# Peptides against a protein of PDB entry 6B9H, part 39

Target 1, 151 residues: chain A of PDB entry 6B9H
Amino acid sequence: AELCESLLTWIQTFNVDAPCQTVEDLTNGVVMAQVLQKIDPAYFDENWLNRIKTEVGDNWRLKISNLKKILKGILDYNHEILGQQINDFTLPDVNLIGEHSDAAELGRMLQLILGCAVNCEQKQEYIQAIMMMEESVQHVVMTAIQELMSK

## One batch from the design tools (peptide; aimed at target 1 Q138 H139 I145)

Design b2_p26_2 (made by RFdiffusion4)
Pose (drawn by RFdiffusion4):
Structure b2_p26_2 (pose): chain A 151 residues (1-151), chain P 26 residues (1-26)
Amino acid sequence: as target 1 above (151 residues)
Amino acid sequence: EEEEEEEEEEEEREETEEFFEELLEE
């Protein structure tokens, strides 16, 4: 905890098209998919983004379907591009995110996305950008990075 | 108690900066 909201501030720095003001705004997977495309458009391309349904509303089943595709993409990226540098022993429970808007599980998913950013080809720029954020956010990001980079 | 809180905040800030400097060097 104290992970979800700090990482929400970090997500907001991407200024993606979908709304990203609340925890609920993240539960359908669209913001997360758009952030992944910004992190690595060569991998999370348009063909991949097309698989993420927009205009989900309160349909938690579609939220889960989207989140499973997002998590599948992150795990594949970790394996195929990042050489398993992101710790994936504990997967976020995307069913709880969709059924209960579980912020803690959402925080774990956002931590995986942070892991992608800090290990991608543009990791220098993403780290430099974090260094300009509020200190409280940086401290939480530091803790999240330590966890996700450890073996 | 106030001075101890300030020292803890300064230590936390310094450790966080050093972490990101080292992370950026990688």

Design b2_p26_2_s1 (made by RFdiffusion4, then SolubleMPNN; from b2_p26_2, 11 letters changed)
Fold by OpenDDE base, seed 1:
Structure b2_p26_2_s1 (fold): chain B 151 residues (1-151), chain A 26 residues (1-26)
Amino acid sequence: as target 1 above (151 residues)
Amino acid sequence: MEEEREEEEKKRLEETRNFFQQLLSE
């Protein structure tokens, strides 16, 4: 999936501690949680991060559990901090991500994280970082942002 | 044709650049 591939590349720019080279690496939610903490460490603090299990292996049930927590965190962040600037009526299916490593649904999840980055306090820095990426990636990211910001 | 494709790619690049520049101004 073009969206997932581009956003995976974007996620890799955060240089988180968890492995983030493949789609499978993202399915347990650990990378996503660490990225969110970088985006807003005051909101996604250590207490929040500690709720995400880091050693889930191939247990899709634990993956889904993590992903549900992350999705809730994103939605709460949008409501409480970002002022509901992101259209979230189409939510990713975390079951498909956790159990089947569904790239399309993972892309939607990463898209929500993108929405957090481009609307947070440090949005200018994240936007500038995106502008330094490959044009093909930038174009996909642009489209993803446009979808999120549209009402 | 190749020239047309190159022009379309340039337009796409410009659109993308303009989008993020506009986003930065907000």
Scores: peptide ipSAE 0.622, ipTM 0.893, DockQ to the pose 0.974
OpenDDE base, seeds 2, 3, 4, 5: peptide ipSAE 0.621, 0.620, 0.622, 0.621; ipTM 0.892, 0.892, 0.893, 0.893

Design b2_p26_2_s2 (made by RFdiffusion4, then SolubleMPNN; from b2_p26_2, 12 letters changed)
Fold by OpenDDE base, seed 4:
Structure b2_p26_2_s2 (fold): chain B 151 residues (1-151), chain A 26 residues (1-26)
Amino acid sequence: as target 1 above (151 residues)
Amino acid sequence: MEEKELEEKKKKKEETKKFFEELLAK
């Protein structure tokens, strides 16, 4: 999916410790969790991160478990910190991500993370970083943000 | 066609840039 591909490229700019080169690399949620910690380490602190199991392998059940925690974290962050600045009426299906590596649903999850980045305290830095990316990626990211902000 | 395509690409690029500039301004 175009959204997933572009947002994967965006995710890679965070230079997290976990592998993040493929869609499959993101399905266990570890990369997402590390990215969220970078976005707001005070909220997504070490205690929060420790709830995400890192030794998952191909266990889709564990992937789903992680993804559910991450999704909850994102939603809570949006509510508690961002003040509902992003539209979360359409939530990603974490089951499809964990079990089938569904790129479309993964894209939706990454889109929510994007929403966190462009609305967080350091949003200026993240927006500026996006503006330095390839134009095609920027365009997709723009569309994704527009979708999030549309009510 | 090529000229038109180039123009469209430039327009899209400008629109994208404008979007993020406006986003930064908020």
Scores: peptide ipSAE 0.634, ipTM 0.893, DockQ to the pose 0.957
OpenDDE base, seeds 1, 2, 3, 5: peptide ipSAE 0.634, 0.632, 0.632, 0.633; ipTM 0.893, 0.893, 0.892, 0.892

Design b2_p26_2_s3 (made by RFdiffusion4, then SolubleMPNN; from b2_p26_2, 13 letters changed)
Fold by OpenDDE base, seed 1:
Structure b2_p26_2_s3 (fold): chain B 151 residues (1-151), chain A 26 residues (1-26)
Amino acid sequence: as target 1 above (151 residues)
Amino acid sequence: SLEEELEREKKLRQETQEFFKQLLSL
């Protein structure tokens, strides 16, 4: 999926500790959790991050568990901090991500994280960073943001 | 034509950049 591929490229700019080269690398949620911590370490603090299970391997049940926690974190962040500035009417199916590495659904999850980045306290920095990315990625990101901001 | 395609790409690039510039102002 184009959305997933572009946002994977975007995610890679965070230089998190966990491997993040493939779609499957993201399916356990560890990368996403680490990215969220970078976006807002006050909200997604160490205590929050410690709730995400590492060393998941191929256990899709554990992946789904992590992904559910992450999705909840994103939604709570949107409600509590961002004031619901992003649209969450279309939520990713974390079951498909965890069990089948569904790229389309993963893209939706990454899109929500994008929403956090462009609305957080450091949104200016993240937006500027996006503007330095490849044009094709920028276009996809723009479209993704537009979808999030529209009701 | 190639020229037309290049112009379309240029326009898209400009629109994208303008979008983010506007987004920065929010």
Scores: peptide ipSAE 0.626, ipTM 0.903, DockQ to the pose 0.916
OpenDDE base, seeds 2, 3, 4, 5: peptide ipSAE 0.623, 0.623, 0.623, 0.624; ipTM 0.902, 0.901, 0.902, 0.902

Design b2_p26_2_s4 (made by RFdiffusion4, then SolubleMPNN; from b2_p26_2, 16 letters changed)
Fold by OpenDDE base, seed 4:
Structure b2_p26_2_s4 (fold): chain B 151 residues (1-151), chain A 26 residues (1-26)
Amino acid sequence: as target 1 above (151 residues)
Amino acid sequence: SLLEKLLEELRRKLETRQFFLELLSQ
């Protein structure tokens, strides 16, 4: 999916330790967790990160478990820190992500992370980083942000 | 036409850039 592809490119700009080159690389949630920690290390601290199992392999059950934790973290962050600035009426189906590597649902998951980045304390830095990306990617990211901000 | 396509591309790019600039202003 176009959304997933563009947001994957965006995720790669974080230069996390975990592999993040393919959709499959993101399905275990480890990359997402590391990205969230970069976005707000005070909230997504080491204690939070330690809840995410890193050696998951192809175990989709463990993937789903991780993804559920991450989704909860994002939603809690939005509520507690961002003040409900992210529209969460259409939550990603983490089961489809974990079990089937569903790109559309993964895209929605990454979109929520994008919402965290562009609304966090360091949002200016992340927005500026996005503006340095390929224009076609920026356009997709813009659309994704607009969708989040629309009520 | 080619001109129309070029104009559309420029408008798209402008829109995108404007969006993020406005976002930065918030």
Scores: peptide ipSAE 0.685, ipTM 0.930, DockQ to the pose 0.965
OpenDDE base, seeds 1, 2, 3, 5: peptide ipSAE 0.685, 0.683, 0.684, 0.685; ipTM 0.930, 0.929, 0.930, 0.930

Design b2_p26_3 (made by RFdiffusion4)
Pose (drawn by RFdiffusion4):
Structure b2_p26_3 (pose): chain A 151 residues (1-151), chain P 26 residues (1-26)
Amino acid sequence: as target 1 above (151 residues)
Amino acid sequence: ALDEFLNADPAMPLDEMHALFEDLAE
């Protein structure tokens, strides 16, 4: 905890098309998919993004379907591009995100996305950008990175 | 550099923490 909201502020720095003001705005997976495309457009390309349904509303089943696709993409990216540098022992429970808007599980998904950003080809720029954020956010990001980089 | 970063106190002073982030950004 204290992970989800700090990482929401970080997500907001990407200025993706979908709304990203609330925890609920993240529960359908569209913001997360758009952020991943910004992190690595060569991997999270348009063909990949097309699989993520927009206009989900309150349909938690579709939220889960989208989130499974997002998690599948992150895990594949970790294996195929990042050499398993992101710790994936505990997977976020995407069913709880969709069924209960569980912010703690959402925080875990956002931590994996942060892991993608700080290990991608543009990691220098992403880290430099974090260094400009509010100190309280940086400290939470620090803790999140320590966890996701440890073995 | 990574070991220093992973073993560092996350509540340390901001300038000291930024030195670790600069190393991590390499």

Design b2_p26_3_s1 (made by RFdiffusion4, then SolubleMPNN; from b2_p26_3, 12 letters changed)
Fold by OpenDDE base, seed 2:
Structure b2_p26_3_s1 (fold): chain B 151 residues (1-151), chain A 26 residues (1-26)
Amino acid sequence: as target 1 above (151 residues)
Amino acid sequence: ALQEFLSSDPNMPLEERQKLFQKLGQ
């Protein structure tokens, strides 16, 4: 999926500790959790991060468990910190991500994280980073933001 | 700025899109 591939490239700019080269690398949620911590370490603090299991392997049930926690974190962050600036019109299916590495659903999850980045306290920093990416990625990101925030 | 960003055509030229992103970040 174009959305997933573009946002994977975006995720890679965070330079997190966990491997983040492929769609499969993101399915356990560890990369996403580390990215969220970078976005807002006061909210996604060490206590929150410690709830995400890092030794997951190919266990899709553990992946889904992590992904559910991450999705909840994103939604709570949107409500509690961002003031519901992000529309949760269609939530990603974390079961498809964890069990089947579904790129389309993963793209939706990354889209929610994008929403966090462009609305957080350091949104200027992340938007500047987006502006340095390839034009095709910027196009996808713009569309993704519009879809997420339009009423 | 946000409303302008949300109502704009994402297929616009790079320079215009970047201007919108700049405004969004402010």
Scores: peptide ipSAE 0.723, ipTM 0.962, DockQ to the pose 0.891
OpenDDE base, seeds 1, 3, 4, 5: peptide ipSAE 0.718, 0.716, 0.717, 0.719; ipTM 0.961, 0.961, 0.961, 0.962

Design b2_p26_3_s2 (made by RFdiffusion4, then SolubleMPNN; from b2_p26_3, 10 letters changed)
Fold by OpenDDE base, seed 2:
Parts: sequence; structure tokens; C-alpha cells
Structure b2_p26_3_s2 (fold): chain B 151 residues (1-151), chain A 26 residues (1-26)
Amino acid sequence: as target 1 above (151 residues)
Amino acid sequence: ALEEFLNADPNAPREELNELFQKLAE
């Protein structure tokens, strides 16, 4: 999906420790958790990160478990820190991500993380990074942000 | 300026998008 592929490129700019070259690399949630920690290490602290299992392999049940924790973290972050600036009426289906590597649903998940980045304390730095990305990616990112923040 | 950002054409040229992103960052 265009959303997932564009946001995967965006995720790669974080230069996290976990492999993040393919859609499959993101399905265990480890990359996403590490990205969230970079976005706000005070909220997504080491204790939070330690709840995410890193050695998951192809176990889709463990993937889903991680993804559920991450989604909860994102939603809680939006409520507790960002003041509900991100619409969450249409949530990603983490079961489809974990079990089937569904790119469309993964795109929705990454979209939520994008929302965290462009609304966090360091939003200036993350938005500046977006400004340096390819125009085609910017189009997708623009649409994604608009969808998250629209009434 | 959020309203301007939300109503903008997401397929606008890079220069215009970056102006809008800058406003979002402020």
C-alpha cells in the first residue's frame, strides 16, 4: 500500500537498532516501539519498551501481543500527553498486521505514529525531517496528517 | 494556521507543502 511504503521510508529516517527494511520487519512491533521511544523517551521509557518482546520470530501471536501494547501506548499518549489531537475512530487491525503482514493496516499503525511525531515536544525536528523527504512521500504524509487532525 | 493546513491540497508542489509543514511546526 502507498501509505505503508511511504511511511516505511519515513520510519527508516529514525535509524533505530532493529531491522526496518521491509513491511515484514515492522510486523513484530519492535521497530515501532523503538521509534516511539525516540519520539518521547520520557513517556515511552525503558520500562515501557521492556514490555515489548524483541525475539518474536515468526510467531504471529507474539507479534499481535506486541502490536496491541504499542497501539495502546499510542492511544494513551494521545490522550495523556497530546490532548487528543489525533483521531482514533478508525484503528488499525493489529491481528491482520501480525498474522498476515497486512500492509494497509500497518500503514494505519504507522500513520498513528506519524501523528505522535508531528504533535510531540520535538515536532519541529520531525516536521523538518519530513520537509527533506521526496515530494511523493510528502504528498502521502500530508494526506495522512490531514486525516488524523481533521474534525 | 492549522485550518489552512487541513484545507490545503495535499498534492501541491514541494515548495507549497514545505510552507504548510513549517506552519504546522509553529
Scores: peptide ipSAE 0.772, ipTM 0.968, DockQ to the pose 0.940
OpenDDE base, seeds 1, 3, 4, 5: peptide ipSAE 0.771, 0.768, 0.767, 0.769; ipTM 0.967, 0.968, 0.967, 0.968

Design b2_p26_3_s3 (made by RFdiffusion4, then SolubleMPNN; from b2_p26_3, 13 letters changed)
Fold by OpenDDE base, seed 4:
Structure b2_p26_3_s3 (fold): chain B 151 residues (1-151), chain A 26 residues (1-26)
Amino acid sequence: as target 1 above (151 residues)
Amino acid sequence: ALERFLNSDPNGPREELNKLFQELAK
């Protein structure tokens, strides 16, 4: 899954505390939650982050629970803060992510986080970071943004 | 601007990204 691979590389630029080297590392939602906190720490504050269970191991039910909370947070953020600046999108299947580490659905989840980054208050900072990435990664990010912003 | 981006050259994405990013930054 090219989308997931490139967006994983993008996620790694955030330098979060949680390990984020593999697709499996992202399936519990901890990395994604920490990335969202970096994007907007006032909205995704410590109280919000504390709702995400850490050290879930291979418990796919706990992974799905975390992922549902994260997805809800992203959707609420888009509505309350970003003012629906991205188009309505097919939601990722968090069940497939949590239970099967589905890379395609994980890619969709990361794409929603990308939408948060390129529309947030510090969007210029994240845009500049993307401009410094490898061309192949930039291509995938561009395609992902196209899909988010197209009408 | 978005229309141009959607039809951009896949082999020259950097400049097209820059144009898109300029629009997003407004």
Scores: peptide ipSAE 0.035, ipTM 0.637, DockQ to the pose 0.548
OpenDDE base, seeds 1, 2, 3, 5: peptide ipSAE 0.025, 0.026, 0.028, 0.026; ipTM 0.563, 0.567, 0.574, 0.577

Design b2_p26_3_s4 (made by RFdiffusion4, then SolubleMPNN; from b2_p26_3, 11 letters changed)
Fold by OpenDDE base, seed 4:
Formats: C-alpha cells, structure tokens, sequence
Structure b2_p26_3_s4 (fold): chain B 151 residues (1-151), chain A 26 residues (1-26)
C-alpha cells in the first residue's frame, strides 16, 4: 500500500542495524524495535529490546510474537509517556503482518511508530527530518499524522 | 526555533504539512 511504501522510506532514514529495504524485512519486528529504541532509548531500553527475538527467519509464529510485544510497547508508551496524544482508533492486525506480510496492516503499525516520533521529546528533530523528504512521501506522512491527531 | 526553520527553507515543505508541523511543535 502507498502508506506502507512511504513509511518504509521514512523508517530507512533511521539507519538502524537491521536490514530494512523491503516490506518483508519489517515483518519480524526487529527494525521496528530498533527504531523505537532510537526514538526513546530510556523507555525502549536494552531490557525491552532484548525481549524481541532476532534471527527468526521465516517463522511466522515468532514474527507475530515479536510484533505483539512491539505493539504493546507502542501502546504503553503512548499512554505512559505521550499522554495518549495519538488516536489508537484501529490497531494493526499483527497476525496478518507476521503470517502474510500484509502491507496495509504493516502500514498501520508504522503509522503508530510515526506517532511516537512526532510526539516524543525529540519531535522537532523528527519533524525537520520529515521536511527534508521527497514531496510525495511528505504528502503521505502528512495524511498519516493528520489521521493520528484527529479526534 | 522550529518555526524559523519551517519558513527559511527555499525549497519549502508542502504548505499544509508546514502548518501541521507548526501545530505539532507547540
């Protein structure tokens, strides 16, 4: 989906250690976990990151397990740190992401991570980074943020 | 300041995105 494609481009700007070139690369949750640690290393610390299994291969059950932990982390962060400034109207289906590499549901997951970035303590730096992206990507990111911030 | 950055880029971000980010920066 267009949302997933644009947010994948955004995720790539974090320059994490894990490979992040394709949708499939994101389905095990490792890239997402590393991105979240960059967003807030005090909250998403090493103890949290160590709960995410690496080298899961194509084991969709392990992918789903990781994705569930990541989703929980995002929701807890939104509640405990961000004060629920983003709308968690529809949660992504992590089963479809892990088992079928569903791009639409993956886009929803990445959108939640985007919400963390634009509402965190370092929000200004992330906003500046987004402003440097290609115009077509900016448009999708804008729409995604607007949806998150709407009541 | 972020607002100065938003208004100083000659290549300019999308106008609506700029407005949204100014709101988010508060």
Amino acid sequence: as target 1 above (151 residues)
Amino acid sequence: ALEEFLNSDPNGPLEELQKLFQKLAK
Scores: peptide ipSAE 0.028, ipTM 0.620, DockQ to the pose 0.205
OpenDDE base, seeds 1, 2, 3, 5: peptide ipSAE 0.026, 0.024, 0.022, 0.025; ipTM 0.566, 0.573, 0.573, 0.584

Design b2_p26_4 (made by RFdiffusion4)
Pose (drawn by RFdiffusion4):
Structure b2_p26_4 (pose): chain A 151 residues (1-151), chain P 26 residues (1-26)
Amino acid sequence: as target 1 above (151 residues)
Amino acid sequence: SETEELLDEFFTQVKEEEEERKEEEE
């Protein structure tokens, strides 16, 4: 905890098209998919983004379907591009995210996305950008990075 | 590695700012 909200502030720095003001705004997976495209458009391309349904509303089943696709993409990226540098022993429970808007599980998904950003080809820029954020956010990001980079 | 060097710089900065803030509060 203290992960989800700090990482929400970090997500907001991407200024993606979908609304990203609240925890609920993240539960359908669209903001996360758009952020991943910004992190690595060569991997999370338009063909990939097209699989993520928009206009989900309160349909938690579709939220879960989207989130499974997002997590599948992150794990594939970790394996195929990042050489397994992101710790994926504990997967976020996307069913709890969709059924209960579980912020803790959402924080874990956002930590995996942060892992993508700090290990991608543009990691220098993403780290430099974090260094401009509020200290409280940086400290939480530091803890999240330590966890996700450890073996 | 490059990633470790970048993160070491970031972790150093966060730790130095935290130590300075605690000293100012004292």

Design b2_p26_4_s1 (made by RFdiffusion4, then SolubleMPNN; from b2_p26_4, 12 letters changed)
Fold by OpenDDE base, seed 1:
Structure b2_p26_4_s1 (fold): chain B 151 residues (1-151), chain A 26 residues (1-26)
Amino acid sequence: as target 1 above (151 residues)
Amino acid sequence: SETDKLIKEFEEKVKKKEEEKKEKLE
């Protein structure tokens, strides 16, 4: 999926500790959790991050467990911190991500994380960084932002 | 909002680039 590919490129700009070269690298949720911590370390603190299991291997059940925690964290963040500014009517199916590495659903998940970045306290820095990305990737990412902020 | 402002700036940037490309081709 084009959305997933572009957002993977965006995720890679965070330079987290966990491997993030392929779509499958993201399916266990570890990269996503580390990115969220960078976005808002006060909310997604070490206590929150420690709830995400790091050694899940290919166990899709454990992947789904992590992804559910992350999705919950994002939704709670939207409600408690961002004031429900992100349009979340189309939630990703974390089961498809964990069990089948579904790129389309993963793209939706990453889009929610993108929403956190562009609505957090450091939103200006993140948006400006996106505006410096390669044009084709930039277009997809900014379109994804517009979709999140639209009614 | 600040986010809307930045999105608008992005859109204007894209529009400008497209116009420049069009002028180059003509």
Scores: peptide ipSAE 0.068, ipTM 0.577, DockQ to the pose 0.589
OpenDDE base, seeds 2, 3, 4, 5: peptide ipSAE 0.061, 0.064, 0.059, 0.061; ipTM 0.587, 0.579, 0.594, 0.601

Design b2_p26_4_s2 (made by RFdiffusion4, then SolubleMPNN; from b2_p26_4, 10 letters changed)
Fold by OpenDDE base, seed 1:
Parts: sequence; structure tokens; C-alpha cells
Structure b2_p26_4_s2 (fold): chain B 151 residues (1-151), chain A 26 residues (1-26)
Amino acid sequence: as target 1 above (151 residues)
Amino acid sequence: SETEELLKEFEEKVKKKEEERRKLLE
């Protein structure tokens, strides 16, 4: 999916410790959790990150468990910190991500993380970083932001 | 909101960049 591919490129700019070269690399949620910690380390602190299991391998049940925790974290962050700035979003199916590496659903998940970045305390820096990306990626990312903020 | 303002600036910059690229390629 175009959305997933562009947002994977965006995720790679965070330079997290976990491998993040392929869609499959993102399905266990570890990269996403580390990205969220970079976005807001006060909210997604070390205690929160420690709830995400890192020794997952190909265990899709553990992947889904991690992804559910991450999705809950994002939704709670949107409600408690962002003041529900992310609107009219479709919830990703984390079961399809964990069990089948569904790129479309993963794209929706990454889009929610994008929503966190562009509404967090460092929103200006993240917007500026997007402006430095390749033009085709910029277009997809911008469209994704617009979709999240539209009503 | 602040986010909306930042997004507006982003959109304007992208639009300008695309227009400049278009003129260069014509």
C-alpha cells in the first residue's frame, strides 16, 4: 500500500534501535513503540515501553498483544494529551497486522502515530522534518495528516 | 489551532515547490 510505504519511510527517519527496513519489521510493534517514546518520552516513558515485549519472533499472538497495547496508548494519548485533535479516523485491525502483516492496516496504524507527532509538543520540528523528505513522500504524508485532522 | 497553522504553512511550501518544479520542466 502506498500509505504504508511512505509512512515506513517516515518512520525510518526516527533512527530507532529496532530494525525497521520492511513491513514485517514493524508488525511486532517494537519499532512503533520506540518511535512513540521519541515523540513524547514523558508520556510514553520507560515504564510504558517496558510493557512491549521485544522477544516476539514470529509469534503472531505476541505481536497482536503488543499492537493492542500500542493502539491503546495512542488512543489514550489522543484523549489525555492531544485533546482529541485526531478526528474521524478508522481504527486499524491489529489482528490482520500481527497475523498477516497486512500493509493497509499497518498504514492506518502508522498514520495514527503520525497524528501523534504533528500534534505533540515538538509538532513544529516534525512538520519541518517532513518538509525535508522526498516530494512524493511529502505528498502522501501531508494527505495523511489532512485526513486525520478533517471532520 | 497551532497545528492547523503549521499545516497551512506546510501546504503553502509544498505548493510553491511544486510550482517551481513545474515551471522548470516546461
Scores: peptide ipSAE 0.125, ipTM 0.659, DockQ to the pose 0.736
OpenDDE base, seeds 2, 3, 4, 5: peptide ipSAE 0.024, 0.022, 0.023, 0.023; ipTM 0.491, 0.487, 0.482, 0.488

Design b2_p26_4_s3 (made by RFdiffusion4, then SolubleMPNN; from b2_p26_4, 13 letters changed)
Fold by OpenDDE base, seed 3:
Structure b2_p26_4_s3 (fold): chain B 151 residues (1-151), chain A 26 residues (1-26)
Amino acid sequence: as target 1 above (151 residues)
Amino acid sequence: SETDKLIAEFEEKVKKKLEEREKELE
């Protein structure tokens, strides 16, 4: 999906330790967790990150478990820190991500992470970084932001 | 808000880039 592809490119700008070159690389949630820690290390601290299991291989059950924890973290962050700035009426299906590497649902998951970035304390920095990206990617990301913040 | 201002600047920048690219292709 175009959304997933553009947001994958965006995710790559974080330069996390985990491999993040393909859609499949994101399905275990490790990259997502590391990105969230960069966004707000005080909230997504080492204790939180340690709850995400690494080296899950192809075990889709473990992937789903990680993804559920990450989704919960995002939702809690939105409620507790961001003041519910993100519209989450339609949540990603983490089962489809973990079991089938569903790009559309993965895109929705990454969109929620995008919402965290553009509403966090360093939101200006992240928006400016997006403005430096390739224009076609910028357009998709901008549209995704607008969708998240529209109510 | 600050976010709205940044989004507006973002939109303007994207628009300008797209216009420049369109001119280069013609």
Scores: peptide ipSAE 0.065, ipTM 0.620, DockQ to the pose 0.675
OpenDDE base, seeds 1, 2, 4, 5: peptide ipSAE 0.062, 0.028, 0.032, 0.031; ipTM 0.614, 0.572, 0.575, 0.576; seed 1 fails the geometry check

Design b2_p26_4_s4 (made by RFdiffusion4, then SolubleMPNN; from b2_p26_4, 15 letters changed)
Fold by OpenDDE base, seed 1:
Structure b2_p26_4_s4 (fold): chain B 151 residues (1-151), chain A 26 residues (1-26)
Amino acid sequence: as target 1 above (151 residues)
Amino acid sequence: SEIDELIQQFEQKVLERQRERELEEL
């Protein structure tokens, strides 16, 4: 999906330790967790990160478990820190991500992380970084932000 | 909000790029 591809490019700008070159690389949630820690290390601290299994392999059940923890973390962060500024009327299906590597649902998950970045303490830095991206990617990402913040 | 202002700036850039493409077709 176009959204997933563009947000994968965006995720790669964080330069996390875990591999993040393909859609499959993101399905275990490890990259997502490391990105969230960069966004807000005080909230997504080491104790939180340690709950995410790093040795998952192709075990889709463990992937789903990780993704559920991450989704919960994002939602809790939105309520407790961001003041519920993200519109999450359509939550990603983490089962489809973990079991089938569904790109559309993965895109929705990454969009929620995008929402965390553009509402965190360093939101201006993240937004400016997005505005420096390649035009086609920038368009998709900024449109995704509009969808999150509107309505 | 500040994020809304940045989104508006993006929208303006999109419009400018569209106009530039239209001019190139003339």
Scores: peptide ipSAE 0.182, ipTM 0.668, DockQ to the pose 0.500
OpenDDE base, seeds 2, 3, 4, 5: peptide ipSAE 0.170, 0.164, 0.087, 0.179; ipTM 0.662, 0.661, 0.582, 0.669; seed 5 fails the geometry check

Design b2_p26_5 (made by RFdiffusion4)
Pose (drawn by RFdiffusion4):
Structure b2_p26_5 (pose): chain A 151 residues (1-151), chain P 26 residues (1-26)
Amino acid sequence: as target 1 above (151 residues)
Amino acid sequence: TDELLEFIEEKLGEEGKEFFQKLLES
């Protein structure tokens, strides 16, 4: 905890098309997919993004379907591109995100996305950008990075 | 602390080390 909201501020720095003002705005997977495309457009390309349904509304089943695709993409990216540098022992429970808007599980998914950003080809720029954020957010990001980089 | 900073530099680069170093000193 104290992970989800700090990482929401970080997500907001991407200025993606979908709304990203609230925890609920993240529960359908669209903002997360758009952020992943910004992190690595060569991997999270248009063909991949097309699999993520927009205009989900309150359909938690579709939220879960989208989130499973997002998590599948992150895990594949970790394996195929990042050499398993992101710790994936505890997977976020995407069913709880969809069924209960569970912010703690959402924080874990956002932590994996942060992991992608700080290990991708543009990791220098993403780290430099974090260094410009509020100190409270940087401290939470620091803790999140320590966790996700440890073995 | 030194071991953590060496690990962060190896994995994330100099910017990662500087980021962790500044927050750990504060």

Design b2_p26_5_s1 (made by RFdiffusion4, then SolubleMPNN; from b2_p26_5, 9 letters changed)
Fold by OpenDDE base, seed 5:
Formats: sequence, C-alpha cells, structure tokens
Structure b2_p26_5_s1 (fold): chain B 151 residues (1-151), chain A 26 residues (1-26)
Amino acid sequence: as target 1 above (151 residues)
Amino acid sequence: MEELLKELEEKLGPEGREFFKKLLEK
C-alpha cells in the first residue's frame, strides 16, 4: 500500500505525542485524532479529543469505535468548515482498519486527513511542508490531493 | 517561495511545480 506508507511518513511530520512509527500504530485512531487537533484545534478541541479512547490495546472494537468518531469528525469538518471541498464518495472502511489493519483502507483515511490539512485555515503551512518532503512521498501526496479535489 | 518551487520542480517536474503553485493560490 504505497498510499498508506507515504501518508504515514507525512503524518510523522506532525510530531504528535502518540507513537506513530508503524501502520499498526495508526489503527487505534489516537494519532489521527491528535493530528486533526493540530490541523484545527478550534474545531477538534479538547472536548472532541476526549471522546477518543487512548488505552485501546489490541481491542479491535474500541479501534473501530475511535475510527468511526474520527471519520465522522472529518466529514462534519468538511461540511461545516471546509464547504465540502473534499470528494468523499469513496469512504474508508473503518472496520477493516480496526480489525485487520488494512493498509489500503488506512491510506484512504489518511488521505481524508490530508484533505483537511490542505484546505484548513493554516493550509499554506501544510502545503509548504509537503513541498519540502522527499520526492517519492511528494508524488504520492500530489496524486492523493488531486484525487480528493477532482470533480 | 520561488526557491521552494524551484526545488519542487527538480523533484516533480513542471507539472508538480504548477500543481502546488495553484494549490497555494486557493
């Protein structure tokens, strides 16, 4: 899953508190939630973040619960704040992410977060950060953005 | 920004440069 690996590298640039070294580290949603809070702390505030359980372990049910909340948050953010600029007709299957650590579906989830970053109030900073990344990652990220914003 | 776009073009070519330039203009 080239998309997932490249976007994992991108996610690591946020330097969140939660471990984010492997695909498995992302499956509980904690890293994603912390990244979203960095993207827009006014919307993804502490009250929102507190709804994401941090002590999940290998409990796939808890992972899925977190991931569903995160996906809902992303979709609501897109609708309420971003004005539905993201193409969301192909949503990630959070069940496959939580239960099977499906890298392809995780990639789709991270792609949605990428959409939030490049459309948020601080989008200029995030876009510039991408412009400084390694070439192979930039190729994947560019394609991912193009897919999200295509009509 | 121009230097950043120059470096980007070296990595992604003129297509990449143009894409991110337009993205920044939104």
Scores: peptide ipSAE 0.724, ipTM 0.961, DockQ to the pose 0.078
OpenDDE base, seeds 1, 2, 3, 4: peptide ipSAE 0.723, 0.724, 0.722, 0.723; ipTM 0.961, 0.961, 0.961, 0.961

